Peptides against a protein of PDB entry 3S8F. Designs and how they scored, part 80

Target 1, 157 residues: chain A of PDB entry 3S8F
Amino acid sequence: VLTLFVAVPSLMTAFTVAASLEFAGRLRGGRGLFGWIRALPWDNPAFVAPVLGLLGFIPGGAGGIVNASFTLDYVVHNTAWVPGHFHLQVASLVTLTAMGSLYWLLPNLTGKPISDAQRRLGLAVVWLWFLGMMIMAVGLHWAGLLNVPRRAYIAQV
Target 2, 166 residues: chain B of PDB entry 3S8F
Amino acid sequence: DEHKAHKAILAYEKGWLAFSLAMLFVFIALIAYTLATHTAGVIPAGKLERVDPTTVRQEGPWADPAQAVVQTGPNQYTVYVLAFAFGYQPNPIEVPQGAEIVFKITSPDVIHGFHVEGTNINVEVLPGEVSTVRYTFKRPGEYRIICNQYCGLGHQNMFGTIVVKE

## One batch from the design tools (peptide; made by RFdiffusion4, then SolubleMPNN)

Design b2_p13_5_s1 (from b2_p13_5, 6 letters changed)
Fold by OpenDDE base, seed 2:
Structure b2_p13_5_s1 (fold): chain B 157 residues (1-157), chain C 166 residues (1-166), chain A 13 residues (1-13)
Amino acid sequence: as target 1 above (157 residues)
Amino acid sequence: as target 2 above (166 residues)
Amino acid sequence: FLLELREELERIF
């Protein structure tokens, strides 16, 4: 009940953030239905990381609704599905947001800008992290639907 | 400039709110579709039944593993199962193919899992409560019971077997 | 294979 209730404010927040991103993109010269996306600062790992986290949070949030549903939870409960959900929510959104925060925080704390090499490396790290999380999440959710148990080292499937 | 900015923000917010509502309906439809196509496999939860975990091993239907399988009707059985640290009783559980089996599962010690591989049987077992699951095995053979809830140092080795006989 | 898969899915879901 609480999860479903929290889902509504969470969705509102998510779409508000998206609206803010659209506004920012349009202020940066983006035009059209999708042009504002291209106008966002994709060359900055401090921006890319949390945005990728938000993208990972979308299927994770949908999964949260599934996990809170009585009939659907019967299928997925204590299977590999649950770790899949966690890795999307924590290892994607939270972790990538933390990574992005560091790319902003460290230059500000030291008073030194990051080098171009560090910036490129940072972009590589966050994109590769996101890719890895998506692969693992798909795998875990798939395994969960195949009834692979959680907290067990063996399965018949 | 502030007024223009506010109008622009409102326009984008309205668009995204409309999108949000549309997506809400899509998700509801997807859930409804899933339920409509897979409801036949859902085992409803039984009524809450309680037992004393301190005496469940000494008296009552769980006390004797030799009497754990009870025929309740034509091609209908009730199986009284204990999940404990670290195994299941009886083990193996022997049931006929095609019979309707009602599992009554409880624990004398800590919380365990009862996950039967190859089936949709997957419940948590709490001390003091009885988990009820109804299932019919259509295929003969051995079905492994796995504990999928951490229950201590021996958790990883906690297995049982259901033998379905022709 | 498809028939077996269907049967397995019917058991899980």
Scores: peptide ipSAE 0.015, ipTM 0.767, DockQ to the pose 0.013
Fold by OpenDDE base, seed 1:
Structure b2_p13_5_s1 (fold): chain B 157 residues (1-157), chain C 166 residues (1-166), chain A 13 residues (1-13)
Amino acid sequence: as target 1 above (157 residues)
Amino acid sequence: as target 2 above (166 residues)
Amino acid sequence: FLLELREELERIF
């Protein structure tokens, strides 16, 4: 039980970021309980990428709590669950944030805006990446719960 | 009005904090539920036992695979298993059905995994430490041991077998 | 280095 309190700072940080998104959405004219979400700049891959990363990070973070729990870790440790977890954390959040950062950095560094075609392609890339990552992550977590071992090519389930 | 703005911001912050706290309780509840309903699946941690990995092959209960299975009581056995690059000994491990088996697993070289298919046995094996796992095989047959911790070039081929006899 | 990088990026994009 005490182990879960370690997650409090991380949760606070996560929700602070979410609050910032809400604030931004409301500043952009979003109204209501969820209307601010639609008001966010979903046409910008520099925005969409890290946000999708954050969304993937949520279940990953929950999994992190599980992994940090002594008794529950016994169930999931060295199973496919673990790769599922860190793919959400690294391959989703970190990678998408890096991708998004490039969409911001390159135009600023070169002084040239991205074309509309590049923008649309960028959106496609980050959404497809996110979708693929979610499919992979769900599969790995599921396999892990079925006691599929990590770092093995064979399993009996 | 600065005061009104401050109150509004504070309300939002409180809301997010409340949500954070609620999620924390959800996670705690999930853990509690899991522990309450799946107690049989949780193996209590044993006491830390140390061994010298440099001598474990020459001296002690792991030295002779032929003597690795020791009967400690009625329908109770201790099995001294070595995980090494790249295999297990003894191999196969032969144990009777329905007996309480205490596995004492260590490594003479690097870290290995000890994952037994069809069971909840899944532990890391560290040189210098003894992993202790208690299990009772209810069904006869062969159970494959899989190394699920990278241990070198032959890691992917590192398998063992537990044969449960009627 | 940053200037060189900028120039290279300007050529590519």
Scores: peptide ipSAE 0.000, ipTM 0.782, DockQ to the pose 0.012
Fold by OpenDDE base, seed 3:
Structure b2_p13_5_s1 (fold): chain B 157 residues (1-157), chain C 166 residues (1-166), chain A 13 residues (1-13)
Amino acid sequence: as target 1 above (157 residues)
Amino acid sequence: as target 2 above (166 residues)
Amino acid sequence: FLLELREELERIF
């Protein structure tokens, strides 16, 4: 139980970000319990990418609690579950945040705004990345639960 | 206006923090529920046992593969398994169907994996440490052992076999 | 999810 308290700072950080998003959405005219989400700038890849990363990080973080549990880790350790977990953490949140940062950084460094075509392409890239990562992550987690080993090219199933 | 904005932010933060705390308890509850409802398949681990990896091949119960399977009771066996670069010994491991098998697994060189397909046996094997796994094979046949921890250039080819005899 | 997890665990154990 005490080990799980390590998750508290991470949760506090994540939900502080969520609070910031809610506030931003409400400032942009969103109302109600969910209207603020729609009001967020979903047309900006610099925004969409890290948000999608966050969405992937949620199940990944939950998986982190599972992996930190001795009894549950016994089931998933060194199976495809583990790669599924860190692909949500590293290849989703970290990577998408980096991608999103580039969509903000490059225009600022060059002094030139991105074109509408570049913006649309950026949106396509981050959404496709997220979709692919989610498919792979779900598959890896499922395979892990089916006892597919990690670091092996062969499995019983 | 700034003061009102700050109050609003604080209210949202409090709400999300409360949600965060609630989710923490949900996750703990999920673990507890799983432990309470899932009673099958947990392999009892033995006590932490140490061995000298530099001499494990020369002396002791792992030294002779022909003596690796030891009958400890009428329907109980201990199997002393070495995971090494790049294979397992003995190979194959021959055990009777329906017998309680205690695997004592160690490594003379680097960390390996011991993953037995068709079973819940899945442990890391550390040099200097003995991994203990208890299992009863209900079905006869061949069970493949897979190394699921990278151990070098031959890792991908590191397989063993457990033969369960009727 | 928990029920599915249990079923999957029971399958591999």
Scores: peptide ipSAE 0.017, ipTM 0.794, DockQ to the pose 0.017
Fold by OpenDDE base, seed 5:
Structure b2_p13_5_s1 (fold): chain B 157 residues (1-157), chain C 166 residues (1-166), chain A 13 residues (1-13)
Amino acid sequence: as target 1 above (157 residues)
Amino acid sequence: as target 2 above (166 residues)
Amino acid sequence: FLLELREELERIF
């Protein structure tokens, strides 16, 4: 019940952020239904990181609704599914947002812009992190559906 | 200028609101799909039953492991199981193949898990509460019980066995 | 503290 309650504001926030991104993309010259996406600053790790976090949060949020359902929770509770959910929420969204915030914060605090090499490295780190998290999350969710227990080092499957 | 920008933002927000509504239906569909494909073996929660965890070891149906398996019908049994730090009682649990088994599981100490490999039995065991699970073992053999709820230093080694006899 | 932190960061980075 609580999860479903907080899901409403969170969804509204998510789509509001998306609207802001669309506006920003259009200001940057993006046109059409999807052209604004390409116009966003994908060359900046401070932007890419939290956006990738948001993308990972979408299936995680959907999973949250599943976990909060009494009927569906019987299937997934205390299985590897739950860690999968956590890794999407914490290890993806929160962590990537933290990473992205640092890429913005440190240059602004010091007044020193990051070098091009640092920028490229940052992009690589963020994308690789996201990819790894998605692979692991999918694996954990899949394992959970196969009844792999949580908090156990062994499983029959 | 700011007013124009604000109006533009509102227009985009309207679009995203429409998208959000569409996504709600997608999420509902995904939930329905999950329910349809993965709930065939779900054991419904039983009625709430309480027990005193401080006396459960000394008196009552959980007190004697030798009396833990009770035949309640021609092909029906009730098994009174204790999950404790760090193991299960009785261990092994011996039941016949094809019989309907009602597990009555509780804990005298802390919260534990009761996950039986190869089955859909997966419940948390709370002190003071009796977890009830019904299951019929179709295949003979040994089924491992795993604690999937952290219960202390010995949690990772907390195992039990159900032996299903022909 | 934040000002001091900024100064330290400027030294390190």
Scores: peptide ipSAE 0.014, ipTM 0.759, DockQ to the pose 0.013

Design b2_p13_5_s2 (from b2_p13_5, 4 letters changed)
Fold by OpenDDE base, seed 2:
Structure b2_p13_5_s2 (fold): chain B 157 residues (1-157), chain C 166 residues (1-166), chain A 13 residues (1-13)
Amino acid sequence: as target 1 above (157 residues)
Amino acid sequence: as target 2 above (166 residues)
Amino acid sequence: FLLELRRELEEIF
């Protein structure tokens, strides 16, 4: 009940953030229905990381509703589905947001800008991290639907 | 400038709110579709039934593994199962193919899992409570019971077997 | 993917 209740404010927040991103993109010269996306600073790992986290949070949030549903929980409870959900929420959103925060925080704390090499490496790290998380999440959710148990090292499937 | 900015923000917010509402209906539809196509596989939770975990091994239907399988009607059985550290009783559980089986599962010690591979049977077992699951095995053979709730140092080795006979 | 998923789910449910 609480999860479903919290889902509504969370969705409102998510779409508000998206609206803010659209506004920012349009202020940066983006036009059209999707042009504002291209106008966002995709060359900055401090921006890319949390945005990728937000993207990972979308299926994770949907999964949260599934996990909180009585009938659907009978299918997914204590299967590999649950770790899949966790990795989307924690290892994607939280972790990538933390990574992005560091790319902002460290230059500010040291008073030194990051080098171009460090920037490119940072972009590679966050994109590869996101890719890995998506692969693992799909795998875990798929395995969960195939009734692979959580907290067990063997399965018949 | 502030007024223009506010109008722009409101326009984007309205658009995203409309999108949100549309997506809500999409998600509801997807859930409804899933339920409509897979409702037959859902095992409803039984009524809350309590038992004393301190005496469950000494008296009552769980006390004797030889009497754990009880025929309650034509092609209907109740199986009284104990999940304990670290195994299941009885083991193996022997039931006939095609019979309606009602599992009554409880624990004398800590919380365990009862996950039967190859089936949709997957419940947590709490000391002092009885988990009830109804299932009909259509295929003969051996079905492994796995504990999917951490229950101690021997958790990873906690297995049981259901033998379905023709 | 969806067809395979359905098939696999029908085996266990």
Scores: peptide ipSAE 0.016, ipTM 0.765, DockQ to the pose 0.015
Fold by OpenDDE base, seed 5:
Order: C-alpha cells, then structure tokens, then sequence
Structure b2_p13_5_s2 (fold): chain B 157 residues (1-157), chain C 166 residues (1-166), chain A 13 residues (1-13)
C-alpha cells in the first residue's frame, strides 16, 4: 500500500523530468517526436549518467509495483528477483546519479573543466556501468523467476 | 519570453501525461502477464495463527520431533516444523509420496526462511507466528530446505531435508 | 568547511 502510494508522486516526477528533457532538447534544435532526444548533450557524462539511471529506474519501478502486490509477491519474495530490483534502483539510478553529479560538481567547484580525455573516459565508465547493471539485473530477475533463493549461496537450478 | 517558454513546457507536459497514462496500461499488462505465467504454483497464505515462542520447545505439537509428523487422514499429514538457529526440526522430515502435507512452521528464536528446493514452498518463519503451507510431493526423494532469511552467523549453513518415501 | 574543501580540491584536481 505504501509503495503504491509513493509510486504516484514518483511517476509524476519522472514524466515531469522527461518533459524538461524534451524542452531542453528542443531548445537545442531537436525537432519532431524524437529529434529532441538526439539533440540532448550525450557527450557530457554529467548528463548521460543520471539519464541512464532514470532509464534503469523504469523497469525497477515497475518491479516495485510487482513486489508490493500481495499476489505477485508470493512468486518473487525472497528470491533473486528482489536483489535484481535493488540493483536497478540503487546501483543504477542512485549510483549513476551520484557519478553524474560528481562530473558536474567537481568542475564547477574547482573552476577547472574536465579534459577531453576525462570526458571520454567518463562516458565509457557510465555506459559500461549501465550495461553491466542491466545484464546483472536481468539475470537476477530471471533467476528469481526460476525460484533461486535470496540470501543463499546455492540453488537447485 | 518566460511566458512563452512556460506555455511550451506545458504543451510538452500534456504530451507526457498522455504518455504516462499509456504506460500505466503497459505496466498493468506486464503485471497481468507475470501473474498468468508464474503463479501456477503459488501457495496462498493461511490464516493467522499465533504461538508462544518461549514455550514452543517445551510443550505443544512442536516439542517432540518424534511426534512432529501427524497423520490427519488416509492421505493427509500435518508436520510441525521448528526453524531455529541454526537448523530445522525434525530433520529429516519424512513424508509419504502423494500425500497432502500441511506444514505448520514456527520459530522459537528469530526470523528464518523455509524454502524447499524443487517446490514452490517459500515462506518466512516468524517467532510467535505459525506459517501454514500445503504441498503434495509427487516425486520421491530428498528435498533440501534452505533458510533464505538472514538469521545470524550460521545462516548460510542452515539446511534441512525432507525425505519423500514411496 | 566548503570553502576549505574547495581550496583543497583545487590543489588536487
């Protein structure tokens, strides 16, 4: 019940952020239904990181609703599904947002812009992190559906 | 200028609101799909039953492991199981193949898990509460019980066995 | 504290 309650504000926030991104993209010259996406600053790890976090948060949020359902929770509770959910929420959104915030904060705090090499490295790190998290999350969710227990080092499957 | 920008933002927000509504239906569909494909073996929660964890070892149906398996009908049994730090009682649990088994599981100490491999039995065991699970073992053999709720230093080694006899 | 932190960060980065 609580999860479903907080899901409403979170969804509103998510789509508001998306609207802001669309506006920003259009200001940067993006046109059409999807052209604004391409116009966003994908060359900046400070932007890419939290956006990728948001993308990972979408299936995680959906999973949260599943976990909060009494009927569906019987299937997934205390299985590898739950860690999968956590890795999308914490290890993806929170962590990537933290990473992205540092890419913005440190240059602004010190007054020294990051070098091009640092920028490229940052992009690589963020994308690789996201990819790894998605692979692991999918694996954990899948394992959970196969009844792999949580908090156990062994499983029958 | 700011007013124009604000109006533009509102227009985009309206679009995203429409999208959000569409996504709600997608989420509902996904939930329905999950329910339809993965709930065939779900064991419904039983009625709430309480027990005193401080006396459960000394008196009552959980007190004697030798009396833990009770035949309640021609092909029906009730098994009174204790999950404790760090194991299960009785261990092994011996039941006949094809019989309907009602597990009555509780804990005298802390919260444990009761996950039986090869089955859909997966419940948390709380001190003071009796978890009830019904299951019929169709295949003979040994089924491992795993604690999937952290219960202390010996958690990772907390295992039990159900032996299903022909 | 933040000003000091900034100073130290400027030295490191």
Amino acid sequence: as target 1 above (157 residues)
Amino acid sequence: as target 2 above (166 residues)
Amino acid sequence: FLLELRRELEEIF
Scores: peptide ipSAE 0.013, ipTM 0.758, DockQ to the pose 0.013
Fold by OpenDDE base, seed 3:
Structure b2_p13_5_s2 (fold): chain B 157 residues (1-157), chain C 166 residues (1-166), chain A 13 residues (1-13)
Amino acid sequence: as target 1 above (157 residues)
Amino acid sequence: as target 2 above (166 residues)
Amino acid sequence: FLLELRRELEEIF
């Protein structure tokens, strides 16, 4: 039980970010419990990418609790579940945050704003990436629960 | 205006932090509930047992594959399994249907996996440590053992077989 | 989500 308190700093960080998003959305005119979400700049790939990463990180973080549980790890350890977890944490949050950072960084470094076409392409890229990652991650987690082994090319199912 | 904004941010942060803490306890509670009510699928862990990986092939219960299956009771067996680069011994492992099997698994070289298809047996095998798994095969047939921990160039071909006899 | 998680956990045990 005490081991799970390692999650507290991560949760504090994540929900501080969420608080910042809520405040930003409300400043942009969003009202109510959910209206602030719609008010966020969903037309900017530099914003959308890390937010999608965060959304993928939520189930990944929950999975982290499972993986850290000694008893529950008996079920998932060295199965496809583990790669599923990694793809949510690294290939989703970290990668999408990096992608989003590029959409901010490159215009600033070059001194040239991105075109509307580039913006739309960027949005397509990050949404498609997120969709693909979610499909793969769900599949890997499901396969893991069905006892598909990690680091093997063959499985019973 | 800035002061009001800061107060608002603090209120949101407090709310989200409270939610975060609540979620932590919910997850702990869910784990506790599951363990309290549903324990049939949990593989019992044995006590830590050590062995010398440098001599395990030459002496002791893992040294002779022909003596690897030991009857310990009327319907109980202990099977001493070596996972090595790149295979398992004995291979095949022959056990009776319906018998309680205690697998004692270790490695003479590097870390391997011991994943038995069609079962919940899935453990890492560390040199110098004995992994203990208890299982009863209810169905006769062949069960494939898969190495699910990378162990070298031949990892992908490292398979074993458990033959359950009627 | 929590209810689904509980269901999944109950299923694997």
Scores: peptide ipSAE 0.012, ipTM 0.786, DockQ to the pose 0.023
Fold by OpenDDE base, seed 1:
Structure b2_p13_5_s2 (fold): chain B 157 residues (1-157), chain C 166 residues (1-166), chain A 13 residues (1-13)
Amino acid sequence: as target 1 above (157 residues)
Amino acid sequence: as target 2 above (166 residues)
Amino acid sequence: FLLELRRELEEIF
């Protein structure tokens, strides 16, 4: 039980970021409980990428709590669950944030805005990446719960 | 109005904190539920036992695979298993059905995994430490041991077998 | 280095 309190700072940080998004959405004209989401700049891959990363990070973070729990870790440790977890954390959040950062950095560094075609392609890339990552992550977590071992090419399930 | 703005911001912050706290309780509840309903799936941690990995092959209970299976009581056995690059000994491990088996697993070289298919046995094996796992095989047959911790070039081929006899 | 990088990137993008 005490182990879960370690997650409090991370949760606070996560929700602070979410609050910032809400604030931004409301400043952009979003109204209601969820209307602010639609008001966010979903046409900008520099925005969409890290946000999708954050969304993937949520279940990953929940999994992190599980992994940090002594008794529950026994169930999931060294199973496919673990790769599922860190793919959400690294391959989703970190990677998408890096991708998004490039969409911001390159135009600013070169002084040239991205073309509309590049923008649309960028959106496609980050959404497809996110979708693929979610499919992979769900599969890995599911396999892990079925006791598929990590770092093995064979399993009896 | 600065005061009104401050109150509004504070309300939002409180809301998010409340949500954070609520999620924390959800996670705690899930853990509690899991522990309450799946107690049989949780193997209590044993006491830390140390061994010298440099001599474990030469002397002690792991030295002779032929003496690895020790009957400790009626329908109770201790099995001293070595995980090494790249295999297990003894291999196969032969145990009777329905007996309580205590596996004492260590490594003479690097970290290995000990994952037994069809069971909840899944532990890391560290040189210098003894992993202890208690299990009772209810079904006869062969159970494959899989190394699920990278241990070198032959890691992918590192398998063992437990044969449960009627 | 940054100026050089900028120049190279301007040629590519």
Scores: peptide ipSAE 0.005, ipTM 0.782, DockQ to the pose 0.012

